# Designs tried in a protein design run: peptides against a protein of PDB entry 3ESW. Part 59

Target 1, 322 residues: chain A of PDB entry 3ESW
Amino acid sequence: NNIDFDSIAKMLLIKYKDFILSKFKKAAPVENIRFQNLVHTNQFAQGVLGQSQHLCTVYDNPSWHSIVLETLDLDLIYKNVDKEFAKDGHAEGENIYTDYLVKELLRYFKQDFFKWCNKPDCNHCGQNTSENMTPLGSQGPNGEESKFNCGTVEIYKCNRCGNITRFPRYNDPIKLLETRKGRCGEWCNLFTLILKSFGLDVRYVWNREDHVWCEYFSNFLNRWVHVDSCEQSFDQPYIYSINWNKKMSYCIAFGKDGVVDVSKRYILQNELPRDQIKEEDLKFLCQFITKRLRYSLNDDEIYQLACRDEQEQIELIRGKTQ

## One batch from the design tools (peptide; made by RFdiffusion4, then SolubleMPNN)

Design b2_p14_1_s2 (from b2_p14_1, 7 letters changed)
Fold by OpenDDE base, seed 1:
Structure b2_p14_1_s2 (fold): chain B 322 residues (1-322), chain A 14 residues (1-14)
Amino acid sequence: as target 1 above (322 residues)
Amino acid sequence: NNEDLVKKLLKKLS
């Protein structure tokens, strides 16, 4: 009996796909109870859930994408991308073009578009007066500032003229297109929206030790790529642990299709205690939120994303993020 | 990807 190996192979592939899809079925009552108990009893878990409710969906706004694309100098951006892409003679294929686009967006954003604001300039004295500014503390937003999702306003006094300058910490990325200044939070917030506006697969990475950055899924490299707008950095996940010698405990990536613990990509040395949650509970939490984010997807989309997830997990285990 | 791995495994079984 000639074993129809092709038929067996097809059947095994079907069974494997069914097995993968079974993991994304609606949560059982016991899993819902575990999730609710975890979120209600563990502050770190509650924080991850709260962030996911915002960061996983807020950037999927077509009206915002249009506003971004209308605001950026697309002619300059694409001119520079085309110039860099032409140097490689198309030898690496068309998928590499998107990597050049992200690299140019990093350059454009840092060099031409957005500004780092340690201290604001004095509203009265004008440009290059930040050296004269003394922090007085922080307060809540006024009626105008509150319209732009502002939780905190930093207050500064000018040592030269004595006037008060307000630095609202806006969380509305559309307002940031106007103000064009901030720290790591504002940089990452607006840059995440910019990347999303080009139709890219993007995640927002939160580090517990007060830094934030992006990840972009490169079709050319076939993996998630570190992207830090503040540093104009592409595919340098080691910069925090190695270059900065930063101590870190948790890095969590938030995207439309999932929440992933990416700590292993970035925490290469100087690991702080991971004592905020049990490792098994964090894994459960991220998987549970990811399942919920995928409930509306079809079987083929779920399967493709699951395959991507498995490749990422293999990468993270092997330490081959570079 | 896992599909390619499964395909490779299936080819080895075959």
Scores: peptide ipSAE 0.026, ipTM 0.608, DockQ to the pose 0.114; fails the geometry check
Fold by OpenDDE base, seed 2:
Structure b2_p14_1_s2 (fold): chain B 322 residues (1-322), chain A 14 residues (1-14)
Amino acid sequence: as target 1 above (322 residues)
Amino acid sequence: NNEDLVKKLLKKLS
């Protein structure tokens, strides 16, 4: 009997798909109870949930995407991308072009568009006066600043003219298109929106040790790629642990389709104690939130994402980002 | 990709 391997393969794939889909069905009552108890009892879990409620959805705003695309110099960006794409000689088509686009967006954002603000310039003395600024502390936003999702305002006094300059820490990325300055938070916030505005699959990565960056899903590389706008960095997940010798405990990625512990991608050495939550509970939490984010997706979308998730988990275990 | 993988695996088991 010639074993019809093709028929068996198809049957196995159907059964496998059904098995995977079964994992993404509506959470059982016991899982809901576990989730509620975890979020209620564990502050880190509550923080991850709170971040997911914002970061997983806020960037999926078509009106914001339009504003971004209207604000950027698209002619310059695409001119540069086309120029670099023409040099590669590998006619790998649209997939590799997107990697060049992200690389150019990193260049454009850092070199032409946005500014690092350790201290603000004096509003009275003008440009390049940050050296004269003394921090006085932080306060709440005023009535104008509050319109742009401002949580805190840093206050500085100019040593030259004595005037006070306010540096509001805006969380509204549209306001950041105007202000064109900030630290890692503002950089990552706006850059995440920029990448999303080009229709890319993007995650916001939160590091517990006061840094944030992006991941982009490269169709060319068929994996999540580290992207740091502050560093103009593409596919260099090692920069924090190795180059900066940074100590880290948690890196959590937030995207529209899931929440993932990506610590293994970035924490290569100098690992801090992971004592904020049990590993099993963190895994459960991320999976639970991910399931919720996918509840409206069809079976094919769920299956494709689950295959992507599995491949990422294999990558993270193997340490094959290089 | 998974279909091709399953087919390849089945061919190796044969």
Scores: peptide ipSAE 0.020, ipTM 0.525, DockQ to the pose 0.109
Fold by OpenDDE base, seed 5:
Structure b2_p14_1_s2 (fold): chain B 322 residues (1-322), chain A 14 residues (1-14)
Amino acid sequence: as target 1 above (322 residues)
Amino acid sequence: NNEDLVKKLLKKLS
């Protein structure tokens, strides 16, 4: 009797879908208790939760997307994307266009749009005066700075004119469209919003060791792709561990559909002690937050995302991004 | 092939 593998596969897929969906049902009381205890007793867990409450949702703002698209030179961007796509894209399928778009956005953002600010220019002396700036410390925002979600203001004194220049560390990405300067935080914040404004699946990656970057889900590559606006880097997850020889302990990705420990993608060597939380508790935390973020999704969306998550986990285990 | 898929699914459900 020829085993009807097609029929069996279909039945098993149904059962598998149901099984997967069962994992995304409302959390059991025991899971809620575990979650509450974890976030109340573990500072790292509390930090991850706090970040998720902001980073997972803040960029899903249609008004902000419109402002971004109105601010960027879209004609230049698409001209460059079309040019690169015309060379290679037709043979590789339409999905590669988005990879070219992200690569151009990286170029445009770093080369044409945003500036790195190690020290601000003197407000009195003008441009290219940052060399004359001495840090005096940091303080809270003034009344004007407070309007733009500013938590900290770095204070600098000009060695030439003696005037004080304030460098507010704005967390409002719309304000960053105006200021067009910052460090990795401002870069990643605004660039995450920019990518989201093009309708892309984007995650904000927080590294405990004072760096931040993005991930973009490439439909062409069918995986999450490392994207660092500061470095104009696409699909180079190794740059931190290998090129910079950076020591790292945790990399956590925050997106609208989930929170994921992506440390295995980026921590390739020189791993620092992962002593902030138990591995099982971190896994549980990320899964629990992810589950909450998906509560409003339909069964098909949940299933598709769960399949994507599984593929990512397989990728991370196999080291296929290397 | 479908056999491999079935085997994979069985492994996941296990």
Scores: peptide ipSAE 0.015, ipTM 0.515, DockQ to the pose 0.850; fails the geometry check
Fold by OpenDDE base, seed 4:
Structure b2_p14_1_s2 (fold): chain B 322 residues (1-322), chain A 14 residues (1-14)
Amino acid sequence: as target 1 above (322 residues)
Amino acid sequence: NNEDLVKKLLKKLS
């Protein structure tokens, strides 16, 4: 009996697809109860849920994308991308072009567009006066600052003139297109929107130890790629653990299609205790939120994303063995 | 992709 291996393969693939799709069906009552109990009893879970409710969807705003594209020097960006792409001998239509685009966006953003703000300049004394600024603390936003999703305002006093300067920590990325300054939060927030505005698949990575960055899904590399706008870094997930010798416990990626614990990609050494949640509960939480984010997707989209997720999980497991 | 893996596995079983 010539085993029709092609027929068996097709049958197995169908059954496998059905199995994968079955995982993304509406949550069972028991899963809903587990989820509710987890987010009501565990503060870390509440935080992850709260972040997912914002970060997974906020950047999928076509109006914002238009504003970004109108604000950036697209002629300069594409000129530089085309130049570097051609220099390396790539042909038009190669998937690697998007990697060049992201690299140029990193360059452009850090070198030409956005500024790091440790301390603001004095509003009275003008430019390059940040050295004269003493932090007085933080307060809530005023009525004007509140229009731009400001959660906190850092207050500084000028040692030279005695005037107070406010540094509002805006969460509105459109306001950041105007202010063009901030720290890792503002950098990552606006840069995530910028990448999304180019139609890229992007995740926001939150690190519990006060850093944030992006991941971009490279079609050329066929994986999620570390992207840090603050560092002008592309595909250097090791910079935190190795170069900075940073101690970390959790890195969680938030995207439109899911929430993923990416700690294994970034925490290569100096791992802090992961004591905020049980590992099983975190895995459940991320899967549950991911499932909810995919409820409106068709079976083909769900299957493709599930395949991507499996590949990423394999990558994350292997990365610890190197 | 998983399809290619399944195809490769099936070819190895043949």
Scores: peptide ipSAE 0.020, ipTM 0.571, DockQ to the pose 0.113

Design b2_p14_1_s3 (from b2_p14_1, 4 letters changed)
Fold by OpenDDE base, seed 2:
Structure b2_p14_1_s3 (fold): chain B 322 residues (1-322), chain A 14 residues (1-14)
Amino acid sequence: as target 1 above (322 residues)
Amino acid sequence: SNEELVKKLLEKLK
């Protein structure tokens, strides 16, 4: 019996694809009920859903991408990328070039473009006056600040001139192209948009313990890569747990194609109790949202993304990013 | 890709 191994292989691949695709079909009524009950009864689940409704789609704006590309010094960026790419001597082609691009964008953003703002400079006294600023608290946005998706405004008094300076916490990333200052939230928000503007697959990572960063999918490394604009960090997921000795409970990645619990990539030690939701419910929630985000995709796209998801899950279990 | 892995596995079964 000449077992046509090639025919069997093809048949197995077809059946496997069909099996994978079956998981991404329209949710069963029972899954919808479970989802609704979960988001109505669990505050953490409601928070994850709320974030997904914004973070998974907001950066997919072609108008914003154009504004970003018009604002950045692309000539400088590409000159630097080309220079670093030429040094590596490895003709590894277009895939590794993107890694160099992301590294240069990290450099450019931190060194040339954006500023960290613990306290604002005094609007009256000018630059380098933040040391003279005393916090008075926070308030709601005024009519002008409200135009730029501002949730809160930090208020500071200058010890030198006595004037009040407002530091609005803008969530509009286009406004951040103008202001060019902020904390981790503003940094990550604008940098996520910047990466998206170059056509990259990007996720926004939310940490429950008051930090945020990015991931991008490297075609060269064939995995999700940690990217922190605040730290000019590329592929250093350990910096929080090890270098900062930060205690963390949850890291959730939000992208156009899915929501993923990436806690295992970043929480290497000093794990805080994961008591906000049952692990099975969090897994269900992320899968359910991911499934919804993929409803409009074709079977090939769904299959490719599912393969990527599986590889990521294997990576996260093995703990080997290296 | 899983497809390449399956192909490689099948090649080993040959």
Scores: peptide ipSAE 0.017, ipTM 0.538, DockQ to the pose 0.096
Fold by OpenDDE base, seed 3:
Structure b2_p14_1_s3 (fold): chain B 322 residues (1-322), chain A 14 residues (1-14)
Amino acid sequence: as target 1 above (322 residues)
Amino acid sequence: SNEELVKKLLEKLK
């Protein structure tokens, strides 16, 4: 009796698809109870949930995308992308072109568009006066600053003229298109929106040890790719652990389709204790939030994303991002 | 993916 291997394989694939889809059905009462207990009893879990409620959806704003695209020098960007694409002799391929686009956006953003602000320039003395600025501390936003989702304002005094300069820490990325300056938070916030405005799959990566960056899903590489706007870095997940010798405990990626612990991609050495939550509870939390984010998707979309997630998990286990 | 794995396994069985 010739075993019909093709029939068995088809049956296995059907059963596998059904099994995967079953995981994304409405949460059972027991899962809801576990989730509620976790976010009420664990501060780290509450923080991850709070971040997900903002970061997973805030960048999916078509009006913001339009404003971004109108603000950027698209002619320059695409000219440079086309130039680099042509230089490497690649045949026209939409998938690899997107990698060139992201690389140019990194260049453009760092070199032409946005500025690092360790200390602000003196509002009275003008440009290149940050060396004369003494920090006085932080305060709450004024009435004008509060219009742009400002949580804190850093206050500086000029040693030359004695005037006070305010550095509002804006969380409104549209305001950042105007101010064109900030630290890692402002850089990552606006750059995440920029990448989203080009229709890319993007995640915001939060590191517990006071850094943030992006990931984008490369259709060419068929994986999530590290992107740091501050460093003009593409596909260099090792820069923090190896180049900076940074100690880290958690890296969590937040996207429209899910929340993922990506610590294994970035924490290659100098791992700090992961003592904020049990590993099984963190895994459950990320899966539960991801499930909620996918409730409106159809079975085919759910299955495709689940296959992508599985490949990422395999990659993270194998350390193949190195 | 497990789907790809199943497909690869099938190819080996052919």
Scores: peptide ipSAE 0.022, ipTM 0.592, DockQ to the pose 0.097; fails the geometry check
Fold by OpenDDE base, seed 5:
Structure b2_p14_1_s3 (fold): chain B 322 residues (1-322), chain A 14 residues (1-14)
Amino acid sequence: as target 1 above (322 residues)
Amino acid sequence: SNEELVKKLLEKLK
């Protein structure tokens, strides 16, 4: 009996697809109750939900993408990408071009475009005067600052001229295209938008221990790749745990198509207690939000994303992140 | 093994 293995494989794949699709149907009443109870009783869960409501969708703004592309030196960027691609890319395949693009965007952003701001320069004394600035504290935004989604303003006094300089912590990434300065929050916020503006699959990674970065889905590497704009880092998930010896508890990735606990990618040593939520509840929460984000997708999109998710989970379990 | 993959798929289908 010649077992038609090809026919069996096709049949199994069809059944598997149907099974996967069934998981992404509308949540059962019991799941909704569990979700509601979790977000109302667990502060960490509420925080993850709140972040997902913003971070998963805010960067999918075509108007913002246009403004970004009009603001960046695209000629310089593509010239550099083309130059690096011409050296090595043709031998490795066309999909590597996006990796070169992300690497150039990291370079361009850190070296040419954006600045780190520990302390602002004095508005009166001008450039390179941050050394003269004394922090006075933080306050709420004024009427002008409030127009740009500003939650906090850091106040500094110049030791030289005595004037007050305000450093508003803007959350509007379009305003950051003008100000071109900030800390990890502003860097990651604007850089996430920049990557999205090039049509890339990007996630915003939140670390509970006051750091943030990106992940980019590389078609060449066929996985999510660590991207930190502050560090000009590509595919170096180990830098926090190993190089910085940073202690961490949670890393959560937020993208348009899902929310994923990526802690295993970044927490390689010095793990802090994961006591903010039960592991099963966190897994449920991320899956529930992911399911909700995919409700409008077609069956093929759902299936493709589910296959990608499974590969990522296998990667995270096996510890095969180079 | 392909068999383990098939078993895992079948288990997921239950």
Scores: peptide ipSAE 0.012, ipTM 0.497, DockQ to the pose 0.410
Fold by OpenDDE base, seed 4:
Structure b2_p14_1_s3 (fold): chain B 322 residues (1-322), chain A 14 residues (1-14)
Amino acid sequence: as target 1 above (322 residues)
Amino acid sequence: SNEELVKKLLEKLK
């Protein structure tokens, strides 16, 4: 009997798809119990859940996207993208154009748009007076600052005039379009929104060791690409572990379609103890949250995302960015 | 991916 290998392969694909889809069905009661117990008993798990509730959805705001696009110098951005794209001899319509766009957005954001704020300038003495500022500590937001999702305000005293200057740590990215200054948190927050405003697949990466950055899904490279607005860095996941010699324990990526432990992409050396949660529980947590985020998606969307997830997991295990 | 593997297998069987 000539084995119809084509028929068998098709049947295998169907069964495989069904199997994958079955994993994304509504959580079983036992999984719900495990999840509830985990987030109630493990502080790290609770933190990941809390972050997911915000970071996975907050940037999917069409009104914010419009405000961003109205605020940016799109003419300059696209002029520069087109110029660099043309220099490299690419044809119009290639998926690589989005990589050029992200690279220009990194340039534009760091060089033209946003500023690093180690210390604020004195509100009384004016520009370039940050050198005269002494930190006094942090306090809660006032009534005005609270309108812009401010959790903390850093307080500084001017050594020259003695006046107090407030540096509110705004979490409202629309307010950051106005202030145009901050540290890694503000940079990453607004830059994540900027990338989302161009219709890109973007994740917010939280590092436990006080840094944050983005990942962009490159259709050209067919993978998640490291993007750090503070560093104007594209596809350099090694900068923290190797260049900075930074010690790290956890890197968690938050996107609309999932939560993923991406630690293996970034923690290449000097790994700190991963003692905040059991590895199995973290894996379960990320999968559970991801499953919830995908509940409204159709079977084809779920399957495509699951294939992407599998590819990423293979990449993370092999330690080679293809 | 397993899908890509199966697709490649299907292509080889043609």
Scores: peptide ipSAE 0.022, ipTM 0.599, DockQ to the pose 0.087

